# Peptides against a protein of PDB entry 6UG1: the designs that were tried, part 82

Target 1, 304 residues: chain A of PDB entry 6UG1
Amino acid sequence: SNEERKRRKYFHMLYLVCLMVHGFIRNEWINSKRLSRKLSNLVPEKVFELLHPQKDEELPLRSTRKLLDGLKKCMELWQKHWKITKKYDNVGLYMRTWKEIEMSANNKRKFKTLKRSDFLRAVSKGHGDPDISVQGFVAMLRACNVNARLIMSCQPPDFTNMKIDTSLNGNNAYKDMVKYPIFWCEVWDKFSKKWITVDPVNLKTIEQVRLHSKLAPKGVACCERNMLRYVIAYDRKYGCRDVTRRYAQWMNSKVRKRRITKDDFGEKWFRKVITALHHRKRTKIDDYEDQYFFQRDESEGIPD
Target 2, 301 residues: chain A of PDB entry 6UG1 as posed
Amino acid sequence: SNEERKRRKYFHMLYLVCLMVHGFIRNEWINSKRLSRKLSNLVPEKVFELLHPQKDEELPLRSTRKLLDGLKKCMELWQKHWKITKKYDNEGLYMRTWKEIEMSANNKRKFKTLKRSDFLRAVSKGHGDPDISVQGFVAMLRACNVNARLIMSCQPPDFTNMKIDTSLNAYKDMVKYPIFWCEVWDKFSKKWITVDPVNLKTIEQVRLHSKLAPKGVACCERNMLRYVIAYDRKYGCRDVTRRYAQWMNSKVRKRRITKDDFGEKWFRKVITALHHRKRTKIDDYEDQYFFRRDESEGIPD

## One batch from the design tools (peptide; made by RFdiffusion4, then SolubleMPNN)

Design b2_p16_1_s1 (from b2_p16_1, 9 letters changed)
Fold by OpenDDE base, seed 5:
Structure b2_p16_1_s1 (fold): chain B 304 residues (1-304), chain A 16 residues (1-16)
Amino acid sequence: as target 1 above (304 residues)
Amino acid sequence: MNELEEKLGELWRKLK
């Protein structure tokens, strides 16, 4: 019905706000001074120097290569720190079906909220789910004065799916779900004027995204619970930015159709949500990033 | 509306 379409759209919007606020809160928690002091001790001086290379005036690419090597070593150090990777409780922050949402309303299950103190302890011990691990990795880089962003792929229920039953029958549902991350890191390269993508936990990869990302979900089974729609970046200064364009090859032709921003009302609403979560002034880094997104939009074209 | 707010309150408790 038209009513059910409106209901699903509204529920998607509210769910998206809750996810984006969760990302904001986790980004605040990883700025803990107590955590920063502990995590800085994991990074030896030689690795710190690689994270902060001198500018090579002849070939800026040499400085970028040092930064990339420093980030690789930080991933290796993080793997040594992280002792226990817990499975997600149910589906974690992956996408729920409409049926699962309806069923969860009837079950007054007391979900145990993760307190800030418990999160900080989990990161400090190296015990937690993959999301806590990624968040802790971002905290470690920030403790080393690296301009690292927490990235969150927000997975609200698909308001474009109008099926009554959206149950997923797959035996490998968990493996397919966790094939691609929900959280990752970006690091600002001051030499190339670009964001470097870092997945320290899932794919254990560093990439300089041009047109395609390895972190973009591919295949039907993986896309059931992880649809690339809302990739939100949270920086060390409490900035909030939509960076979906970086990771979406087909933003205009495919991704936009599954976003609330497909219409002018949704675009204006979503911009208000981003603005409410953005607590810093604009910088030259934002100008370089917006220029990159503009070039990506021009190169994709507008679908007819 | 109340049922959706209750569902959101539960979701918010799950996301914290």
Scores: peptide ipSAE 0.025, ipTM 0.678, DockQ to the pose 0.135
Fold by OpenDDE base, seed 4:
Structure b2_p16_1_s1 (fold): chain B 304 residues (1-304), chain A 16 residues (1-16)
Amino acid sequence: as target 1 above (304 residues)
Amino acid sequence: MNELEEKLGELWRKLK
């Protein structure tokens, strides 16, 4: 019905706000001074120097290469630190079906909400799910004074899916769900004026995204619980930005149709949500990023 | 706002 369509759209909006607030809170937790002091000790001086290369005036690319090598070594150090990767409870923050949402509404399961103290302990010990591990990695980079963002791919239920039964075939292996990450890192390259993508946990990759990312879900089975729609960046200064354009090859033709921002009302609403979570002034880094997004929109063109 | 915050809080508890 039209009412059910409105209900699903509204529920999607609420769910999206909850997820974005989750990312914001986790971003605050990883700014813990106590955690920072512990995690800085994991990074040797030689690796710290690679993270902070001098500007090569002759060839700025040499400085970027040092930063990339430093980030690779940080990823290796993080793997040594992390002792236990726990499986997600159920589906974690991956996308739920409408049926799963309706069924969970009836189940008064006492969800043990992870407290800040428990999170900080988990990161410090190297024990937790992949999301905690990524968040801890961002904390380690921030402890080394790296301009690292926490990235969250928000997975609200698909309001464009009007099927009554949205049950996934029970055979969706946990492996297909977790093939692509929900959380990752971005690092500002001051030399190239670009964000570097870092997945320290899942794909264990460092990428300078041009047209597409390796982190973008591919294949039907993987996309059932991980649809690239709302990639939100949380920086060390409590900035909040929509960075979906970086990771979406087909933003205009495909991704926009699955977002609340498909219409003017949704666009205005979503901008208000971003603005409410954005607690810093605009910087030249934001100008370079917006210019990159503009160029990517022009290069994609208007869908036929 | 309060009912929305409660629903968001419930949703948040269900999302964790």
Scores: peptide ipSAE 0.027, ipTM 0.687, DockQ to the pose 0.107
Fold by OpenDDE base, seed 2:
Structure b2_p16_1_s1 (fold): chain B 304 residues (1-304), chain A 16 residues (1-16)
Amino acid sequence: as target 1 above (304 residues)
Amino acid sequence: MNELEEKLGELWRKLK
């Protein structure tokens, strides 16, 4: 019905706000000074120097290569620190079906919310789910004065799916779900004026995204619980930015149709949500990023 | 109140 379509749209909006606030809170927690002091000790001086290369005036690419090598070594150090990767409880922050939401509404299960103290302990010990591990990795880079962002792929229920039952086939469901991350890292390269994408936990990859990302979900089974729609960046200064354009090959033709921002009302509403979570002034880094997004929009074209 | 509820309350006040 038209009423059910409206209900699902509003529920999607509410759920999206809750996810974005969750990302914001986790970004505040990883800025802990006590955690920063502990995690900085994981990074040797030689690796710190690679993270902060001098500008090579002859070939700026050499400075970027040093930064990339430093980030690779940080991923290796992080793997040594991380002792226990826990499975997600149920589906974690991956996308739920409408049926799962309706069934969960009937079950007054008290969601055990992880407390800040427990999170900081988990990161310090290297014990937690993949999301906690990624968040801790961002904290380690920030402890080394690297301009690292926490990235969250927000997975609200698909309001464009009007099916009552979306039975997900069971046996490989968890493996397919966790094939691509929900959380990752971005690092600012001051030499190339670009964000470097870092997945330290899932794919264990570093990439300089031009047109395509390895972190973008591919295949029907993987997309059932992980649809690239809302990739939100949280920086060390409590900035909040929509960076979906970086990871979406087909933003205009495909991704926009699955977002609340498909219409003017949704665009204005989503902009208000971003603005409410954005707690810093604009910088030249935001100008370079917006220019990159503009060039990507022009290069994709308007779908006919 | 948990930190999430407080932040949701703050966000709700900013979205009005």
Scores: peptide ipSAE 0.031, ipTM 0.727, DockQ to the pose 0.087
Fold by OpenDDE base, seed 3:
Structure b2_p16_1_s1 (fold): chain B 304 residues (1-304), chain A 16 residues (1-16)
Amino acid sequence: as target 1 above (304 residues)
Amino acid sequence: MNELEEKLGELWRKLK
């Protein structure tokens, strides 16, 4: 019905706000001074120097290579720190079906909310789910004065899916779900004027995204619970930015159709949500990023 | 409206 379509659209909007605020809160928690002091001790001086290379005036690419090597070593150090990776409770922050949402409304299950103190303890001990691990990795890089962002792929229910029953009965459903991350890291490369993508936990990869990312979900089974639609970046100064354009190869042709921003009302609404979560002034880094997004939009073109 | 707010409040509690 038209009513059910409206209901699903509104529920998607509200779910998206909840996810984006969750990302904001986790980004605040990883700025903990107490956590920063503990995590800085995991990074030896030689690795710190690689994270902060001098500018090579002859070949700036040499400085980028040092930074990439430093980030690789930080991923290795982080894996040594992280002792226990817990499975997600149910589906974690992956996409729920409409049926699961309806069924969960009837079950007053006491979800144990993770308190800030419990989060900080989990990160400090190296015990938690993959999302806590990624968030802790971002905290470690920030403790080393690296301009690292927390990235969140927000997974609200698909308001474009009007099917009543979307039962995901596959034996490999969890494996397919966790094949691609929900949280990752970006690091500012001051030499190339680009963001470097870092997945320290899931794919254990570092990439300089050009046209497509390895972190973008591929295949029907993986996209059932992880659909690239809203990739939100949270920086150390409480900036909030939509960075979906970096990771979406087909933003205009495919991704936009599944976003609330497909119409003018949704675009204006989503801008208000971003603005409410963005607590810093614009910088030259934002100018370089917007220029990159513009070039990516032009290169994709208008879908035929 | 109330059911959506209740579902949101529950979702918000689940996401924290």
Scores: peptide ipSAE 0.026, ipTM 0.681, DockQ to the pose 0.134

Design b2_p16_1_s2 (from b2_p16_1, 11 letters changed)
Fold by OpenDDE base, seed 5:
Structure b2_p16_1_s2 (fold): chain B 304 residues (1-304), chain A 16 residues (1-16)
Amino acid sequence: as target 1 above (304 residues)
Amino acid sequence: MNDLEKELGELYRKMK
């Protein structure tokens, strides 16, 4: 019905805000001074120097290469720190079906909320799910004075799916779900004027995204619980930015149709949510990023 | 925050 379409759209919007606020809160917890002091001790001086290379005036690319090597070594150090990777409870923050949502509304399940103290202990010990691990990695880079962002791929239920039964069939559902991350890191390269993408936990990759990312879900089974729609960046100064354009090869042709921002009302609403979570002034880094997104939008063109 | 809380409250009212 038209009513069910409206209900699913509004529920999607509410769920999206809850996810974005969750990302904001985790970003604040990452900025813990007590955690920062502990995690800085994991990074040797030689690795710290690679994270902060001098500008090579002849070839700025040499400075970028040092930064990339420093980030690779940080990823290796993080793997040594992280002792226990827990499985997600149920589907974690991956996308739920409409049927799962309806069933959960009827069951007053006491969700055990992870407290800030428990999170900080989990990161300090290296014991937790992959999301806690990525968040801790961002905390370690920030402890080394690196301009690192927490990235969250928000997975609200698909309001464009109007099927009554949205049950997922498949024995490999968990394996396909966790094939691609929900949380990752970005690091600002001051030499190339670009964000470097870092997945320290899942794919264990560092990339300079041009047209496509390795972190973008591929294949039907992986996209059932991980649809790239809302990739939100949280920086060390409590900035909040939509960075979906970086990771979406087909933003205009495919991704936009699955977002609340497909219409003017949804665009205006989503802009208000971003603005409410953005607690810093604009910087030259934002100008370079917006210029890159503009060029990517022009290069994709308008879908036929 | 106050505008977002108002909009969330309106969204919640429209979902009922």
Scores: peptide ipSAE 0.024, ipTM 0.652, DockQ to the pose 0.126
Fold by OpenDDE base, seed 4:
Structure b2_p16_1_s2 (fold): chain B 304 residues (1-304), chain A 16 residues (1-16)
Amino acid sequence: as target 1 above (304 residues)
Amino acid sequence: MNDLEKELGELYRKMK
């Protein structure tokens, strides 16, 4: 019905805001001074120096290569720190079906919400789910004075799916769901004026995204619970930015159709949500990023 | 964090 379409749209909007606020709260928690002091001790001086290379005036690429090597070594150090990767309870923050949402509303399961103290303890011990691990890795880089962002791929229910029964075939193995991350890191490269993508936990990869990311979900089974629609970046200064354009090859032709921003009302609403979560002034880094997104939009073209 | 962010964070915790 038209009413069910409206209900799903509004529920998607509410769920999206809740996810974005969750990302904001986690971004605040990883700025903990107590955690920062502990995590800085994991990074030896030689690796810290690689994270902070001098600018090579002759070949800025040499400085970028040092930063990339430093980030690789930080991933290796993080793997040594992280002792226990817990499985997600149920689907974690991956996308739920409409049926699962309706069923969960009836099940008053007291989900033990992870408290800030429990999160800080989990990161400090190296015990937790993959999301906690990624968030802890961002905290370690920030403890080393690296301009690292927490990235969250927000997975609200698909309001464009109008099927009544959205039951996933029960065989969608936990493996297919977790094949791609929903949290990762970005690091600002001051030499190339670009964000470097870092997945320290899942794919264990560092990439300089031009047109395609390894973190973009591929295949039907993986996309059922992980649709690339709302990739939100949270920086160390409480900035909040939509960075979906970096990771979406087909932003205009495919991704936009699955977003609330497909219409003018949704675009204006989503901008208000971003603005409410964006607690810093604009910087030249934002200008370089917006220029990159503009060039990516022009290069994709308008879908026929 | 404004009061709205706290309230929405609580709503999120209840929806999870």
Scores: peptide ipSAE 0.025, ipTM 0.672, DockQ to the pose 0.106
Fold by OpenDDE base, seed 3:
Structure b2_p16_1_s2 (fold): chain B 304 residues (1-304), chain A 16 residues (1-16)
Amino acid sequence: as target 1 above (304 residues)
Amino acid sequence: MNDLEKELGELYRKMK
């Protein structure tokens, strides 16, 4: 019905805000001074020096290569620190079906909300789910004075899916779900004036995204619970930015149709949500990023 | 914050 379409749109908007606020809260928690002191001790001086290379005036690319090597070594150090990777409770922050939402509304499930103290302990011990692990990795890089962002791929229910029954086949569903991350890291490269993408936990990869990301979900089964629609960046100064354009090859042709921002009302609303979560002044880094997004929009073109 | 909370409150009222 038209009413059910409206209900699903509104529920998607509410759920999206809850996810974006969750990312904001986790970004505050990883700025803990107590956690920072503990995590800085995981990084040897030689690795710290690679994270902070001198500017090579002859070939700035040499400085970028040192930073990339430092980040690789940080991923290896993080794997040694992280002792226990827990499975997600149910689907974690992956996308729920409409049927799962309707069934969960009837169940007063005692969601054991992870407290800040429990999170800090989990990161410090290296015991938690993959999301906690990625968030802890961002905290470690920030403890080493690296300009690292927490990235969250927000997975609200698909308001464009009007099917009543979306029963997902159970057996491979978890493996397909967790094939691609929900959380990852970005690191500012001051030499190339670009963000470096780092997935320390899931794919264990570092990339400089040009047109395609390895972190973008591929295939029907993986996209059932992980649709690239809202990739939100949270920085150390409580900045909040939509960085979906980096990871979406087909932003204009495919991704926009699945976003609330497909219409003027949704665009204005989503801009208000971003503005409410953005607690810093604009910087030259934001100018370089916006220029990159503009070039990516021009290069994609308007879908024929 | 207040405008977003109002819009969320209106959204929540329209979902009932």
Scores: peptide ipSAE 0.022, ipTM 0.642, DockQ to the pose 0.122
Fold by OpenDDE base, seed 2:
Structure b2_p16_1_s2 (fold): chain B 304 residues (1-304), chain A 16 residues (1-16)
Amino acid sequence: as target 1 above (304 residues)
Amino acid sequence: MNDLEKELGELYRKMK
């Protein structure tokens, strides 16, 4: 019905805000000064120097290569620190079906909310789920004065799915769900004026995204619970930015149709949510990023 | 925050 379409749209909007606020809160927690002091001790001086290379005036690419090598070594150090990767209790922050949502509304199961103190202890010990591990890795880079962002791929229920029963066939193995991450890292390269993508936990990869990312879900099975729609960046200064354009090859033709921002009402509403979570002034880094997004929109073209 | 809470409260009222 038209009523059910409206209900699903509104529930999607509410769920999206809750996810974005969750990302914001986790971004505050990883800025803990006590955690920062502990995590900086994991990075030896030689690796710190690679994270902060001098500008090579002859070949700026050499400075970027040093930064990339430093980030690789940080991923290796993080793997040594992290002792226990816990499975998600259910689907974690991956996308739920409409049926799962309706069934959960009837079950007053008290969701065990992780407290800030428990999170900081988990990161310090190296014990937690993949999301806690990624968040801790961002905290370690920030402890080394690296301009690292926490990235969250927000997975609200698909309001464009109007099927009554959206049950997934029971064969959607945990392995297919977790094939691609929900949380990752971006690092600012001051030499190339670009964000470097870092997945320290899932794919264990570093990339300089041009047209496509390795972190973008590919294939039906993994896309059932991980639909690339809302990739939100949280920086060390409490900035909040939509960076979906970086990771979406087909933003205009495919991704936009699955977002609340497909219409003017949804666009205006989503801008208000971003603005409410964006607690810093604009910087030259935002100008370079917006220029990159503009060039990506022009290069994709308007869908026929 | 207050405007977002108002909009969320309004959204929640429209879902009932």
Scores: peptide ipSAE 0.026, ipTM 0.673, DockQ to the pose 0.130

Design b2_p16_1_s3 (from b2_p16_1, 11 letters changed)
Fold by OpenDDE base, seed 2:
Structure b2_p16_1_s3 (fold): chain B 304 residues (1-304), chain A 16 residues (1-16)
Amino acid sequence: as target 1 above (304 residues)
Amino acid sequence: MNDLLKELGELYRKMK
């Protein structure tokens, strides 16, 4: 019905805000001074120097290569620190079906919320789910004075799916779900004026995204619980930015149709949510990023 | 934060 369509749209909006607030809170927790002091000790001086290369005036690419090597070594150090990767409870922050949502509304199961103290202990010990591990990795880079962002791919239920039953059957459902991450890292390269994408936990990859990312879900099974729609960046200064354009090859033709921002009402509303979570002034880094997004929109064109 | 809570409260009212 038209009523059910409206209900699913509003539920999607509410769920999206709850996810974005969760990302904001986790971004505050990883700014812990106590955690920072502990995690900086994991990075030896030689690796710290690679993270902070001098500008090579002859070939700026050499400075970027040093930064990339430093980030690779940080991923290796992080793997040594991290002792236990726990499985997610149920589907974690991956996308739920409408049926799962309806069934959960009837079950007054108190979700055990992780407290800040428990999170900081988990990161310090190297024990937790993949999301806690990624968040801890961002905290380690920030402890080394690297301009690292926490990235969250928000997975609200698909309001464009009007099917009543969307039950997902399959023995490999968990493996397909976790094939691509929900959380990752971005690092500012001051030499190339670009964000570097870092997945330290899932794919264990570093990339300089041009047109496509390795972190973008591919294939039907992977997209059932992980639809790239809302990739939100949380910086060390409590900035909040929509960076979906970086990771979406087909933003205009495909991704926009699955977002609340497909109409003017949804766009205005989503802009209010971003603004409410954005707690810093604009910087030249935001100008370079917006220029990159503009060039990506022009290069994709308008879908026929 | 207060504006976000207000928008959430408005969304919650529209879902009832």
Scores: peptide ipSAE 0.031, ipTM 0.710, DockQ to the pose 0.102
Fold by OpenDDE base, seed 5:
Structure b2_p16_1_s3 (fold): chain B 304 residues (1-304), chain A 16 residues (1-16)
Amino acid sequence: as target 1 above (304 residues)
Amino acid sequence: MNDLLKELGELYRKMK
């Protein structure tokens, strides 16, 4: 019905805000001074120097290469620190079906909320799920004065799916779900004027995204619980930015149709949500990023 | 934050 379409749209909007606020809170927690002091001790001086290379005036690319090597070594150090990777409870922050949402509303299950103290202890010990691990990695880079962002791929239920039964059939549902991350890192390269993508936990990759990312879910089974729609960046100064354009090869033709921002009402609403979570002044880094997104939009063209 | 809570309250009312 038209009513069910409206209900699913509004539920998607509410769920999206709850996810974005969750990302904001986790971004605040990883700025803990106590955690920062502990995590900085994991990074040797030689690795710290690679993270902060001098500008090579002859070839700025040499400075970028040092930064990339420093980030690679940080991933190796983080893997040594992380002792226990827990499985997600149920589906974690991956996308739920409409049937799962309805069944969960009927079940008064007391969800055990992870407290800030428990999170900080988990990161410090190296014990937790992959999302806690990525968040801790961002905290370690920030402890080394690196301009690192926490990235969250928000997975609200698909309001474009109007099927009554949305049960997922599949024995490998968990394996396909966790194939691609929900959380990752970006690091600002001051030499190339670009964000470097870092997945320290899932794919263990460093990428300079041009047209496509390895972190973008591929294949039907992986996209059932991980649809690239809302990739949100949280920086060390409490900035909040939509960076979906970086990771979406087909933003205009495919991704936009699955977003609340497909219409003017949804665009205006989503802009208000971003503005409410953005707690810093604009910088030249934002100008370079917006220019890159503009060029990517022009290069994709108008969908046929 | 206050505007976001207001909009959430309005969304919640429209879902009922």
Scores: peptide ipSAE 0.031, ipTM 0.703, DockQ to the pose 0.131
Fold by OpenDDE base, seed 3:
Parts: C-alpha cells; structure tokens; sequence
Structure b2_p16_1_s3 (fold): chain B 304 residues (1-304), chain A 16 residues (1-16)
C-alpha cells in the first residue's frame, strides 16, 4: 500500500539517524586520551617515521609510498594485537529485512548495550567484534598523530524493497554478510592530497580509490545485508561527511535511487542530519575532497 | 525531538 511505503520510508530515516549517531559516539570513544597512550606503544619508532615521511620535493610519490608502507606495517601490528575476533550478535549493524524488524518489534529483548568503559577495555585487550577492531585501529593511527577517519557504511532497511522478505537461508548467509566490512579507515595523504582507504580487519587491504573500491559489495548474496548507500566519515575533530561518492562507481545511475536523497525533501533532510553531526570548521582537505567528488560526478555522467 | 531520539534509541536497542 501507499501507507506501507510511507511507513518504510520514515522507518528508514529513523534507522539511518540511529546508525549515524552510533558512528558519531564510537568516533568520540576512540578519541580517548587513555586509549591513545596505550595504543601508541604498539607502534615502534621506525613505523612512526614511515607514517610521517618528509616531503620528497623531487618525487612526492616516494613520500606516499613510505606512508603506505607504514600503514601496511600498522595493519600487521594490529593483527598481532587483536587476540579474539568475536562473531556479531545476530546480524550486528548489517541490514535487516522488514520481516526481521517486524518480528523484533514484538520481542522485548534485553540488549546488553556496550558501555564506553567496556569498549575501551575491549580495544585495549584486543577482544571484540570486527567493528570494535576497526575502531581500535583508527584509534591507534590517531594515537600516532595520523589524520585517520572512521568510515561507516550505514545499513538502514531498504525502503525501496516492497517485497515480502523470504527467509534468508541461514548457513551461508553469515559468510556472505561479513564478506565486506561495515566499518573501515581512511588516512589523509598530504602528499597526493587524497584519502587512502584502509580495511585492516576484513579484506586486509590498502587502496587509493580511483573509480571503484574492493570494499564495495558485489553480488546478490552480499548485497542482501550490505548495500552501499550511506558511507559516512567521522574525523578526529568531530567532522561528519558523506563520502559515498568515493566508493560508489554508479552513484547517479544506481546508488541515488536507493537513498533518501533521491528527492529534494530527502536531500534537505539528510543535509540537516549531516550538519547536526558536523562539529568543525571547513578545511582545505574538505575542498580537495569536494573537488574529487565533483570530478567523479562529471566522469560518471548522467545515466541515460 | 526527544521523543524521536527516544524512539530511535529504542529501535537501535531493539536492533542489536
């Protein structure tokens, strides 16, 4: 019905704000001074020097290569630190079906909300789910004075799906769900004036995204619980930015149709949500990023 | 706004 379509749209908007606020809170927690002091000790001086290369004036690419090598070594150090990777409780922050939402509304489950103290302990010990691990990795890079962002792929229920959700077949569903991350890292490269994408936990990859990312979900089974629609960046100064354009090859032709921002009302609303979560002044880094997004929009063109 | 955040927080709790 038209009423059910409206209900799903409003529920999607509500759910999206919850997820974005969750990312904001986790970004505050990883700025903990106590955690920073502990995590800086995981990074040897030689690796710290690679993270902070001098500007090579002849070939800035040499400085970028040092930074990339430093980030690779940080991923290896992080794997040694992380002792226990817990499975997600149910689907974690992956996308729920409308049927799962309706069934959960009836169950007064006592959810054990992870407290800030428990999160900081989990990161310090290297014990937690993949999301906690990625968030801890961002905290380690920030402890080394690296301009690292926490990236969150927000997975609200698909308001454009009006089908009755069939039961997802259980056994392969978890493997397909976790094939691609929900959280990852970006690192500012001051030499190339670009964000470097880092997935330290799931795919264990470092990328300089040009047209597409390996972190973008591919295949029907993976897209059932992980649709690239709202990739939100949280920086160390409490900036909040929509960076979906970086990871979406087909932003205009495919991704926009699945976003609340497909219409003017949704665009204005979503901009208000981003503005409410953005607690810093604009910088030259934001100008370079916006210029990159503009060039990516021009290069994609308008879908025929 | 508080009711929306409360409903949001309850939904988010119901979602974990």
Amino acid sequence: as target 1 above (304 residues)
Amino acid sequence: MNDLLKELGELYRKMK
Scores: peptide ipSAE 0.028, ipTM 0.694, DockQ to the pose 0.117; fails the geometry check
Fold by OpenDDE base, seed 1:
Structure b2_p16_1_s3 (fold): chain B 304 residues (1-304), chain A 16 residues (1-16)
Amino acid sequence: as target 1 above (304 residues)
Amino acid sequence: MNDLLKELGELYRKMK
């Protein structure tokens, strides 16, 4: 019905804000001074120097290569720190089906919320789910004065799915779900004027995204619980930015159709949500990023 | 922030 379509749209909007607020809160928690002091001790001086290379005036690419090597070594150090990777409880922050939502509404399940103290202890001990691990990695880079931001791929239920039964066939469902991350890191490269993508936990990859990312879900089974629609960046100064354009190859043709921003009402509403979570002034880094997004929109063109 | 919470409250009311 038209009513069910409206209900699913509004539920998607509410769920999206809850996810974006969750990302904001986790980004605040990883700015903990106590955690920063502990995590800085994991990074040797030689690795710190690689994270902060001098500008090579002859070949700026040499400075970027040092930064990339420093980030690789930080990923290796992080793997040594992380002792226990817990499985997600159920689906974690991956996308729920409409059936799962309806069933959960009927069951008054007390969700155990992770407290800030428990999160900080989990990161400090190296015990937790992959999301906690990624968030801790961002905290370690920030402890080393790296301009690292937390990236979250928000997975609200698909309001464009009007099927009544959205049951997923279960056999490899968990493996397919966790094939691609929900959380990752970006690091600002001051030499190339670009964000470097870092997945320290899932794919264990460092990427300089041009047109496509390895972190973008591919294949039907993986996309059932991980649809790239809302990739939100949270920086150390409480900036909040939509960076979906970086990771979406087909933003205009495919991704936009699955976003609330497909219409003017949804665009205006989503801008209000971003603005409410963005707690810093604009910087030259934002100008370089917006220029990159503009060039990506022009290069994709308007879908036929 | 208050305006966003108000809009969320309206969305929540429209979901019921």
Scores: peptide ipSAE 0.030, ipTM 0.712, DockQ to the pose 0.130

